# Peptides against a protein of PDB entry 6RGO, part 139

Target 1, 392 residues: chain A of PDB entry 6RGO
Amino acid sequence: MALKLLGFNQDATCFSVISSNKGVTIYNCDPFGKCFELEKSTSNDEELDFLVEMLFSTSLIAVVDKTIGASKRKKLKIVNTKRKATICELTFPHEIMDVIMNRKIICVVLKSDQIFVYDISCMKLLRTIDVRGEKLKSTSKFRNSEAVGDIGVRVSLSTDNNSILCYSSYSKSDKENAPLNDIVVFDALKCIQINVLPAVHQSNIVCIACSPDGMLMATASEKGTIIRVFKTIDTENDEPILVNEFRRGSRPSRISEMKFNHDNTLLACVGESDTIHIFALPVTTTEADANEDDTLQQSSHSLSSSINGLQYISKGLANRFGKIIVSKIPTQSQQRHVAYIKIPENAKYRIGFPKDTTNTIHICGEDGNYLVYSIPRNEVGPCTLVKSNTFD

## One batch from the design tools (peptide; made by RFdiffusion4, then SolubleMPNN)

Design b2_p10_6_s2 (from b2_p10_6, 4 letters changed)
Fold by OpenDDE base, seed 2:
Structure b2_p10_6_s2 (fold): chain B 392 residues (1-392), chain A 10 residues (1-10)
Amino acid sequence: as target 1 above (392 residues)
Amino acid sequence: SEINELLSEL
């Protein structure tokens, strides 16, 4: 049977899959098993496509039937999985491309490059963000976006209550073909733009991850060779703070998903390559004032490998055209992965970080494997397989 | 609202 992965929930306690014969199935990770099934509503041999976002371990899911020919591609359903009932239905003017949520907010991304921000508690529309509308003040031509493939607005939302929304935006170039290479940081609760990171990549951004606390974001372009990590809110002299630049590889490969772990110490990425890469983030040792209290020297030899964080003050090369280009970290300071997982070639995988175990990663494949790996702390190397299950 | 009941599962 063809499986299509939808992904993990926010805390990696569940994952969702599409089975060609069954429809949508949600699996619990521990104990492993089916927790919900949504039967195929159509008898047609049409390839099933769905968006399914689960709200943590709750009985609340958002569902979009994206099946080709279905008039449902513009409909968001909020479903109570315990009751197997639709409790809310919203219809949009355009096809739904993505849905993301936390405890406070639902964001709905449309094919029109609009983001609809809702208060989840009452399904009240808080904001419509028109990512094109900021561009349309300069160029009236509706490009028939039919021919430009998988390039659209990307979003990521913090899993906390701060509800930091990061989205890709069009660079302010007078060129009709401005890339989606700016990032906007948005407070989704207050409906305020917090920050704008201009030209974070040279090409369109295809993947964004926000940290659980919303303090960090990771970005990858269509090239997928470099991942950049920025502070979301903090700025230095009104310039974006680049925290890390990671090298995934030398060859171009699309990154489909990135995730931070719950303590912002790790960033994982997956995509079209045979390898999941895990990068270490510098632990900001808050110098907690060493109040003298004598308690046990558990020498956590944090391998603070003294990679002297050369705060490369990214002197934004103000290129002669007044645009702050995020200065590239020198190729020598580009960090590699600290850990990796080998996956089958051409198998699509999804990743999740469980809340309770910062050194564990959950992965699931369209090959029907759910795998739990331990991430090495003190060495650069492969992750160790801890648990394996299969699903159909 | 039924949504608020589901949000109380958090």
Scores: peptide ipSAE 0.606, ipTM 0.965, DockQ to the pose 0.818
Fold by OpenDDE base, seed 4:
Structure b2_p10_6_s2 (fold): chain B 392 residues (1-392), chain A 10 residues (1-10)
Amino acid sequence: as target 1 above (392 residues)
Amino acid sequence: SEINELLSEL
């Protein structure tokens, strides 16, 4: 049967799939089993297409039926899964491309490059972000070229209550075809832009992941060879802070999803390759634990080593192209994965990190496999399969 | 609101 993966919820307690025969099915991860089904609205042999975002393990889901006609593709339904009832319906001017939510916010991404930000508690519109309108303000030569193909605004939202929204924006370059290679960091609750990371990649950003706390963001371009991790809020001298640069591979391959674990120690990525890659992040020692043990009286012998100040004359070649932030960051040695999972070739997989086990990853495939892996801590190598289930 | 009832499941 043709399965389409919708992905895991925010805490990887559930995942959603489209089955061609049944419609939308939501599975619980532990205990493994079907917890909800939304039947297809039509008996036609039309290829089912849905957006489904689940609010953690709650009975609240956001659903967009994209199967039938341009009208339904513009409708967001909030559904109570216990009642099997639509409790709210919103209609948008354009096709819905993505829906993301947390305990506070729903973000709806439109094909028009608009992001509608709602307070989930009352479904009140807080903000309309017009990424195209921002481009029009920054670029004198905006062509209303419909973005050809899968190139659109990408979003990620923190799973915490801080509700940090990261989205891709158009570079301020006067080029008619400015790529979606800027990132905006936005406080979705206060409706304030916090930060702008210009030109984080050379090509369009196709994948963004926000950390659960909203303090980190991972980005990947269409090439999917390099993943960059930035601080979202913090800046050094008004410049963005690159925390990590990871190399997924040497060959181009689209990254479809990235996720941080709940303690920001791991970043996983999945896509068109036969491999899920897991990268280690440096543990940010919060300054709090450093105070206790450094009572060792190391006598400060004042070795006045005269390090000769070689004044490297920074020749200011102000090249006209928008300053790629990456040029000022010391070339951190591109780190490889610390762990990996091999997946079947041509099977699409989705990933999720459970909250309670920071070294466990949940994965599900369009092959009907739900798999739980243990991530090695102290060695570089394959993840160990801990649990497996199948679904139809 | 019914949404607030569902939010109380969190």
Scores: peptide ipSAE 0.618, ipTM 0.967, DockQ to the pose 0.821
Fold by OpenDDE base, seed 3:
Parts: sequence; C-alpha cells; structure tokens
Structure b2_p10_6_s2 (fold): chain B 392 residues (1-392), chain A 10 residues (1-10)
Amino acid sequence: as target 1 above (392 residues)
Amino acid sequence: SEINELLSEL
C-alpha cells in the first residue's frame, strides 16, 4: 500500500499518515496504536492528498482535502476526532498550501503567498499577511504567479503561547525573480512584525523551524547544505542575531523538515538524504537567577572563544544596504552534526521531539516504520534505537 | 463553543 506521511503533532505524541486504501490515519506514539481514522470520500483509485494538522494530543484536527477539485483545496475543516464531525469550515480565495497551529493561533498559507492568521478559540481572522503585497510596496515588479513552481512561502509557528510566526518573504531586490530569501518574524497574537532578516540565504528558503518558545529559528535554502540558526528578536546587548551555522553536507539535498527539541538544545533535520542530522545548539544561559553559591568547578570548556573574530565589520556600510546579517561565517566555524540516524534513501521520513525526554527523537517513514531513538549526549555518533513499531 | 471544549483537553 502507498503511505504518505503528514508528520508529527507539536509534542510528537501522535503522527498522521495517508493510506491509499483507508484515507487519513492518526497513530498514537505511546502506547502505539491507531487513535483516529478519516475515511476517503472517493471510491476512485486517485492519489489521496491531504493536509492534516493535529492540535497536540487533543481531539481537534485541521483538515484540507487536496485530492480532487479546486473547490476542496480551498476549504479548511476543523474536525472533532471523537465525534468524527466537522465543527468549523472556512473557504479561502486560493488553494491552501499549509496549515500550522498552536493553543492560540491557526495560520493558513495560500498559493497566493497570503497568510491568514486566526484566533483558534473563536476562528476570528486577526490578520491577513500579503507577502506579495509587501513586496509590491517595496518593489514594483510582480513575479508572474504562473511560473512559481514548488517554491512558495514557508512558515513556522512557536508551540508556546507567545505565538511567534516566522515566514519567508521576497527580497527587496529590483529583480523580477527576487528569491524568497528574507525572513519575517511576526507576533501572531499582537499582529506586529517583530523583525526582518534580509537575505539569510542566497536562494529561496524551503524550510523554516521556530523553537517551541519562539526565541530561535532555523532556516535552510534549496541547496540544503547549510542550516542557519537565528535569534528571532534583536537583544540590546549587540549580540549577533546569527547564533549558529551548521553544515548538513557538501552535496545539495532538499531539507523537508527541521525541528528544535523542547529545551532548544538540539536541532534535527530530515529530507531527501539517507541521514537525519541532529545538531547541538549553544545553551544561551539567560544570566537571570544565578544565585552565588555552588562553585562546582565543572570545567565546561566553553567553546565561546571562536565567535570573537567577527568584531571588525566597520560601522560605515550599515546605512545603504540593509544589515548584511549573514557575514560569511568562516567555513572553518561551520559545526557538523553531533548525532545522526541512517534512513532508507527512497523513504520519506518525518521527525518529532517528545516533550518529556529531551534526548529522544521520534521518526516515522513512508516505509511503515515508527522508530524511537536515543540521542547521545557526550559523544558524536549514531543514535541508538530504543523502540520500533510498524503501521500500514 | 465546541472548539473551546477541545482546547480544554490541553
């Protein structure tokens, strides 16, 4: 049977799959088993295509049927899984490309490069973000809508209540084919733009992850060779907004998904390669409540020393070309993964971090494998398989 | 609202 992965929910307690015979199935991770099934509406042997986003472990799912007809592709259904009933239906002017949510917000991404931001509690529209319209205010030239292949606006939302939305935007370059290589950071609750990160890659951004707390974001371009991690907010302390640059590989490969763990210590990435990569993030100690006492001389050789080299970009050029945030981190300072998982090259995988175990990763494959791995803490190496289940 | 009932499962 052909399986298509939809992904894990926000806390990796469930994952969703499309089965050609059954329709949409949601699995619980622990205890492993089916928790919901949405039957296919069509008897035809048509390739099923759905968007399904589950709100944590709740009975609330957002569903878009993308299988047939331009009308269905424009409809978002909010479904109660316990009742097997649609409780809300929204219709959009354009095809729905993505749906993301947290406890407060639903964001709906359209093929028109619009993001509709809703208060989940009442399904009230808070904001329409027009990523193309924002470009038009800055640059007179439209990309003709027809020639935009698989490259659309990418989004990620913090899983906390702060509801930090990161999205890709068009560069302000006068080029007709300006890349989607800017990032906008947006407070989805207040409907305020917090930050703009210009030209974070040379090519279009194809993957974004926001940290659970919304303090960090990760970006990858079409090349997928370099992952960049940024602070979402400029801190007053003149600290570089670019926190890390990771090398996934030397060969181009599409990254399909990235996720932070719940404590912002790890970033995982998966895509078209035979390898899930896990990177260690520097622990930003917020210096808040360091009460004096325990002098435990744990010689944490702070790898702090190597970042000091970027001081000398002279103040003078800042005015004309928007803040070149991506100073070329010397190729020598590009960190590699600390851990990895080997996966079949021909199987698409999805990743999730469980809340309760910061060194555990959940993965599922279109090969019908659900796998739980332990991440090594003190050594660079392979992850250890802890649990395995199969699904159909 | 039924949405608020589902949000109370969080």
Scores: peptide ipSAE 0.619, ipTM 0.967, DockQ to the pose 0.822
Fold by OpenDDE base, seed 1:
Structure b2_p10_6_s2 (fold): chain B 392 residues (1-392), chain A 10 residues (1-10)
Amino acid sequence: as target 1 above (392 residues)
Amino acid sequence: SEINELLSEL
């Protein structure tokens, strides 16, 4: 049967799939098993497409039926999985492209490059962000920039209560085809813009991950060769802080998903390549916890030497041309993965980090495999398979 | 609201 992966929930306790014959199925990770099913409403042999966002391990899901020919592509349903009942329905002026949520906020991304921000507790609209309207205000040109193909606004939301929203925006350029290569950092609760990171890639941004605490974000372009990690809120001399630059590979390959682990020590990425890459982030030792455990210092020294290389490059080139060229880390200073997982060629996978085990990663494939891997701490190498299950 | 009941499962 054709499976389509929807992804893991925020804490990787559940994952969602589309089965061509059954509709949407949600699986629990531990104990492994089917916990919810949304049956197919139509007898047509149409390829099923859905958005499903689950609120952690709760009985609350957001559902969009994106099936072709369905007049439902503009409808968001909030469903109680215990009751199998729609408890709220919202209709939008345009097709829904993405839905993301946490304990406080639901964000709905439309094909119009609009982001609707809601208070989840009452489904009250807090803000409409018009990414095209912001571009038009900056460029003074009323041209209908049709979203060319698969390029649209990308979003990520912190899983904490601070509700930091990162989204891609159009660079300020006199060019009619300005790329979606700026990042805006937005407080979704207060409805204020916190930061703007200009031109973080040379091409359109296709993947964004926010850290659970909202303090970090990872970005990848349509090239998918370089991943950049920035601070979201903090700035240095009113300039964006680049924390890391990772090299996934030398060959272009689309990154479909990135995630931070719970403690911001790891960043994983998956996409069209045969490899899930896991990168180590430098632990920012806040000065307070420096007292106790002397033994872990030896492995951290090799990572710290790469941080000092970042500080020297920022000062010199930014001022002259009004383009904050995010200082390209020299290719020699680009970090590689510390761990990896090999996956079948052409199989789509999704990734999740469980909350309780920072060195464990959950993955699931359209091949019907749910796999749990242990991430090596002291060596660069493959992850070790700990548990495997199958689903259909 | 039923949403607030589901939010209390967190």
Scores: peptide ipSAE 0.616, ipTM 0.966, DockQ to the pose 0.823

Design b2_p10_7_s1 (from b2_p10_7, 5 letters changed)
Fold by OpenDDE base, seed 2:
Parts: C-alpha cells; sequence; structure tokens
Structure b2_p10_7_s1 (fold): chain B 392 residues (1-392), chain A 10 residues (1-10)
C-alpha cells in the first residue's frame, strides 16, 4: 500500500498517516495501536492527500482534504475524533498549504502566502498576516510567480501556551525574486511582531522548528547543509542571537522536518538523506541555582566537553549594503551531530520527541515502520533501537 | 464545545 506520512503530534504520543485504501489513520505510540480512522470520502482512484494536525492526545484534529481535483483544498475541518463529527468548517480564498496548532492557536497557511491566526477555543480570527503584502507596498506587480513547486511561507509554532509563531518572510531587497530568507517571530496571542531575523540563510528557508517553549528557533535553507539556531525573543544590541550553527552534511540535501526535544537539549532533523541527525544544544546553566548547598554529587557528566568552541561571535557584519548578515560561525566551530539514525534512502520519515523521555526519539516511515530510539548521552554515535512496530 | 475537546484522551 502507498503510505504517506503526515507526522507526529506535538508530544509524539500519536502519529498520522494516509493509506491509499483506508484514508487517514492516527496511531497511538504507547500502547501502539490504531486510535482513529477517517475513511476516504471519494471512490476515485485519485492519490489521497491530506493535512492532519492533532492537538496532543486530545479528540481534536484539524483536517484538510488536499486530494487533486477535490473542491475541498480550501476547507479546514475541525473534527471531534470521539464523535467522528465536524465541529467547525472554515473556507479560505486560497488553497491551504499548512496547518499548525497548540492549545491556544490554530495557524492556517495559504498558497497566497497569507497566515490566518485563530483562537482555537472559539475559532475567532485574531489576525491575517500577509507575507507578500509587506512587499507589495513597494511593487504592484503580482508576478504570477508560479513559485516552482514547494517554495512558500514556512511556519512553526511553540507547543506551549505562549504561542510563539515563527514564519519565513521575503527579504526587503528591491529584487523581484527576493528569497524567503527572513524570519519573523510573532506573538500569536497578542498579535504582535516580537522580532525580525534578516537574511538567516542565503537562499529560501524550507524548514523551521520552534522550541516547545518558543525561546529557540532552528532554520534550514533549500541547501540543507547548515542548520542555524537562534533565540526568538532575546536580542543583543538589537541584533539576532545565533546560539548554534550545525553542519548536517557537505552535500546539499533537503531537510523536511526539524524538532527540538522538550527541554531544548536536542535538535533532530530528517529529510531526503539516509540519515536522521541529532544535535546537542548547550544547556544554559542559569547561574542562579548555585546557592543551595545540597551536596548531592549528581555526577552530571554534562555534555560540556564538546562545547569548548562556541565563541559568541555577536559581530553582525553589516555588509556594504547596510543589511545585517548573521555572522557566520567559523567552519571550525560548526558542530556536527552527536547522534544519528540510519534510514532507507528512499523512505520519507517523520520525527517526534516524547515529553517524558528527553533522550528518546520517535520516528515513523512511509515503509510502515514506527521506531523508538534511545539517544546516546556520553558518546557520539548511532542511536539504539528500543522498540519497533509496523503499520499499514 | 472546543474546550471539552481539548481534554486529553483518557
Amino acid sequence: as target 1 above (392 residues)
Amino acid sequence: DIEELMKEKL
């Protein structure tokens, strides 16, 4: 059967798949098993395409039928999985490209580069963000850039209640073909722009991950060779703070997904390569807790030994064009993965971090494998397979 | 109605 992966929910307790014969299926991770099914509404032999976002382990899902020829590509359905009932149906002026949510907010990304921000509790529209409209104030030509394939606005949302929304925006270059290489950080609850990170990559941003707490953001370009991690809210001298720069590989390879673990100590990435890469983030020891004298020799063998090279090069090189170029971390201080998982070269995988086990990663493949790996703490190496299940 | 749906599956 052709399987298409939709991904994990926010806490990796469930994952969603499209089966050509069954429609949408949601699996529970532990205990492993099918927990919901949405049957195919059309008898046509058309390749099924859906967006499905699940709100944690709840009965709430957002569903978009993206099947080619379907008149439903502009419709968002909020579904109660317990009742198998549509609670809300929203119709948009353009095709829905992405849907993200947390306990407070739903964001709907349209093919028009618009982001619709809703209060999930009442489905009230809070904001329409027009990512193109900020550019159109300068140049009236709607190029029907048939944006070749998959280059559009990318979004990520914090899984917490702070609801930090990170989205890719067009650089303020007067060039008609300015890349989607700026990031905007947005408070989705207050509907306020918090920060702007200009030109975080040289080419279009194709992957964004926000940390669960919204304090960190990871970005990757269409090259997928370098991953950058920034602070979302904090700035130093009104400049973006680059926390980490990771090297995924030497060869270009698209990154399809990135995830932080729940304590912001790990960043995983997956894509078109045969390898899931896991990077360690420096634990910011807040110096504040140093005063409680309790002699518990917790041998926190901190992963500190490999961190020696992170000079904060906060030197924003203003280029000759007055644009803040994010200071390139010297290639010598580019961190490599601390752990990896080998996957089949042609199998699409999705990743998720469970909340309760910060050193565990969940992965699922279009090959029908659901796998749980343990991440090594004290050595650079392969992850250890802990659990495996199959799905169809 | 949506708030009741945000209760986790027991």
Scores: peptide ipSAE 0.214, ipTM 0.884, DockQ to the pose 0.689
Fold by OpenDDE base, seed 4:
Structure b2_p10_7_s1 (fold): chain B 392 residues (1-392), chain A 10 residues (1-10)
Amino acid sequence: as target 1 above (392 residues)
Amino acid sequence: DIEELMKEKL
């Protein structure tokens, strides 16, 4: 059977797949098993195409049937899985490209480069973000809407209630072909733009991950060789804070998905390569826990060692092309993965981090494998397979 | 009610 992966939910407790014969199936991860099935709306041997976004382990899913004709591709259904009932149906002016949600917000991305932001509790429209309209305000040239198939607005939403939305936007470059290489950070609840990160890559951003708390974001371009991690909200001297720059590889390879674990200590990436890469993030010690009054009088040895000259490399000329975030991280100090998983070549995989086990990763493949791996803490190496299940 | 759905675990 041809399987198509839709992915894990926000906490990796469930994953969704399209089976050519059955339609959409949602699996529970633990205990492993089917928890929901949505039958195909057609008896035809048409290739099934769906978007399904599940709200954690709840009975709420968002569904877009993309299989049949231009009309259904514009319809979002909110479904109660327990009642097997559509509770809300929305129709959009353009094809739905993506749907993302948390406990507060649902975002619908259209082929028109519009993002519709809804309050999930009442399905009230909070904002329509027009990424093209923002570009047109910044750039006088209408792009003809021949979006070369695969390049569109990418989004990621924090899984917490703060509902930090990161989306790709068009650079302010006067070039007719301005890339989608800016990121906007948006408070989806307040409908306020918090930050703009200009030109985070040289080419279009094809993958974004927001951390669960919304404090970090990871970005990858079409090249997929470098992953950049930024602070979302914080800035230094009105400039974006680059926390990490990771090298996935030297060979170009598309990254399809990235995810942070729940404590922001790990970033995983998957794509067209035979390897899932897991990177370690530096633990930002929030100064808050330093209030343990441990009065231990340990002695005064004043090791004065002279940490010498950080040469201030001078303000190089701002070229007329939008401020590319110059990585201050030397190419030699680009961190590699701390862990990896080998996957079958040409198999599409999706990744998820369970909430309760920060050193565990869930993966599922279009090969019908659901796998749980343990991530090594103190060693660079392969992840250890802990659990395996199969699905069809 | 969508708020009820967010409480209904599978």
Scores: peptide ipSAE 0.184, ipTM 0.874, DockQ to the pose 0.801
Fold by OpenDDE base, seed 3:
Structure b2_p10_7_s1 (fold): chain B 392 residues (1-392), chain A 10 residues (1-10)
Amino acid sequence: as target 1 above (392 residues)
Amino acid sequence: DIEELMKEKL
């Protein structure tokens, strides 16, 4: 059967899929099994297309039926999975492209490059962000929405209550064809812009991940060769906003998803490649816990020397030309993965990090495999398969 | 209503 992956929830306790025969199915990861089904509304052999976002292990899901007609693609349904009932229905002026949520906020991304921010508790609109409106002050030409292919506004939301929203924005270049290569960091609760990271890539940003705590963000461009990790907030210390630069590969390949683990020690990426890559992030040792574990220092020293190289280049340029966020880091200082998973060619996979096990990754494929891997701590190498299940 | 839905599945 043709499966389409929707992905994991925020804590990787559940994942959602579209089955061509059944409709939307949600699986629990442990114990493994089907926990919810949304049946097809139509008996037609039409290709099913849905957006589904689940709020953790709750009974709350957001659903967009994209299968039939331009009108349904503009409707967001909030559904109680226990009662199988729609609680709220919202209609938007344009097609819904993405929906993200946490315990406080729902963000709805439209094909118009608008982001609607809602208080989840009452479904009150807090903010409409017009990502094009900032550009329209510089360029009067409506790009006909037809010629903008698979490139739209990308978003990521912190899973915590701080509700840090990161989104891609158009660069303030005088060029008619400004890329979506800026990042805006936004407090979704207060509706305040916290930061703007200009020109974080040379081409459009196609993937963004926010850390669970909202303190870090990762970005990848259309090239998908380099992943950059940034602090979301400027620290009072003259520390570089760019904290890591990772090399996924030498060949261009689209990254479809990135995730941080719960403690911000790992970043995983998946996409069109046969390989899921896992990168180690430097643990910011706050000076307080310096007492016990001398054994972790050897791996941190190799990472810290590369970070010190990043800091030296950023400090030297920042002092002379203002906040240059992206220094030209030498290609040799780009960190590789610390772990990897091989996946079938042409199979789409999604990734999630469980909360309770920082060295475990959950993955699911359109091939019907749900897999749990252990991530090696002390050695660069393949992840070890711990658990496997199949779904239909 | 939404607050009741935000309770985890026990």
Scores: peptide ipSAE 0.205, ipTM 0.880, DockQ to the pose 0.650
Fold by OpenDDE base, seed 1:
Structure b2_p10_7_s1 (fold): chain B 392 residues (1-392), chain A 10 residues (1-10)
Amino acid sequence: as target 1 above (392 residues)
Amino acid sequence: DIEELMKEKL
């Protein structure tokens, strides 16, 4: 059967899929099993397309039916899964491209490069963000490209109650083809712009991940070779703070998803490549636990140059990307590890980090595999498969 | 209604 992955919820307790025969199915991760089904409304052999965003392990989902006609593609439904009932329906002026939520906020991204920000508790509109801005309204023909993978606004929202929204924006170039290579950091509750990170890549941003606490953001361009991690709120001399720069690979490959774990120690990425990459982030040791004198012998095993993942940002590269102040990443004595998972070629996978186990990752594939991996802590290497289940 | 659903675990 043709499966299409919708992804994990915020805490990786559930994942959503489209089955060509059944419609939308939501699976619980532990215990593994079907927890909700949204039946196919039409007997037609039309390819099913949906957006589904689930609010943690709750009975609340946001659903957009993208299968049939321009009218449904503009409708957001809030559904009670226990009652199988629509509790709210919103209609937008343009097609819905993305939906993201937490316990406070729901954001709706339109094909018009608009972001609608709602208070989820009452579905009241808090803000409409026009990413094209007022000046660019006159000239941009809607890209009528039905091309799967068109360059549009990308968003990520913190899973906490602070509700930090990161979104891609157009650079202030007078060129008709300004790249989507700026990032705006936005307080979605207060409706205030907190920060702007200019030109974080040379090409369009295609993937963004916000940390659960909203303090970090990861970005990837259409090249997908470099991942950059920034502080969201903190600046140094009014300039953005680059915390990490990771190399996913040497060959261009689209990154479809990135996720931080719940303690901001790991960043995972997945996409069109045969490999899920997991990068270690520097743990900001708060000064308190520095007292345990564990003289673990630094076996200086020469990490061979094949560790494609870790580039030390040499001082000289900062000058090419504008005045991005690379804060001196403290040379924390902790060996940064990079982990990986091999996935089948041409299989689309999605990733999620469970809340209770910061060294595990959940993955699911359009091949019908749900897999739980253990992440190595002190070494560079493959993740270990802990649990596997199949779905249809 | 929505606030009640946000309390209902699966």
Scores: peptide ipSAE 0.205, ipTM 0.883, DockQ to the pose 0.839

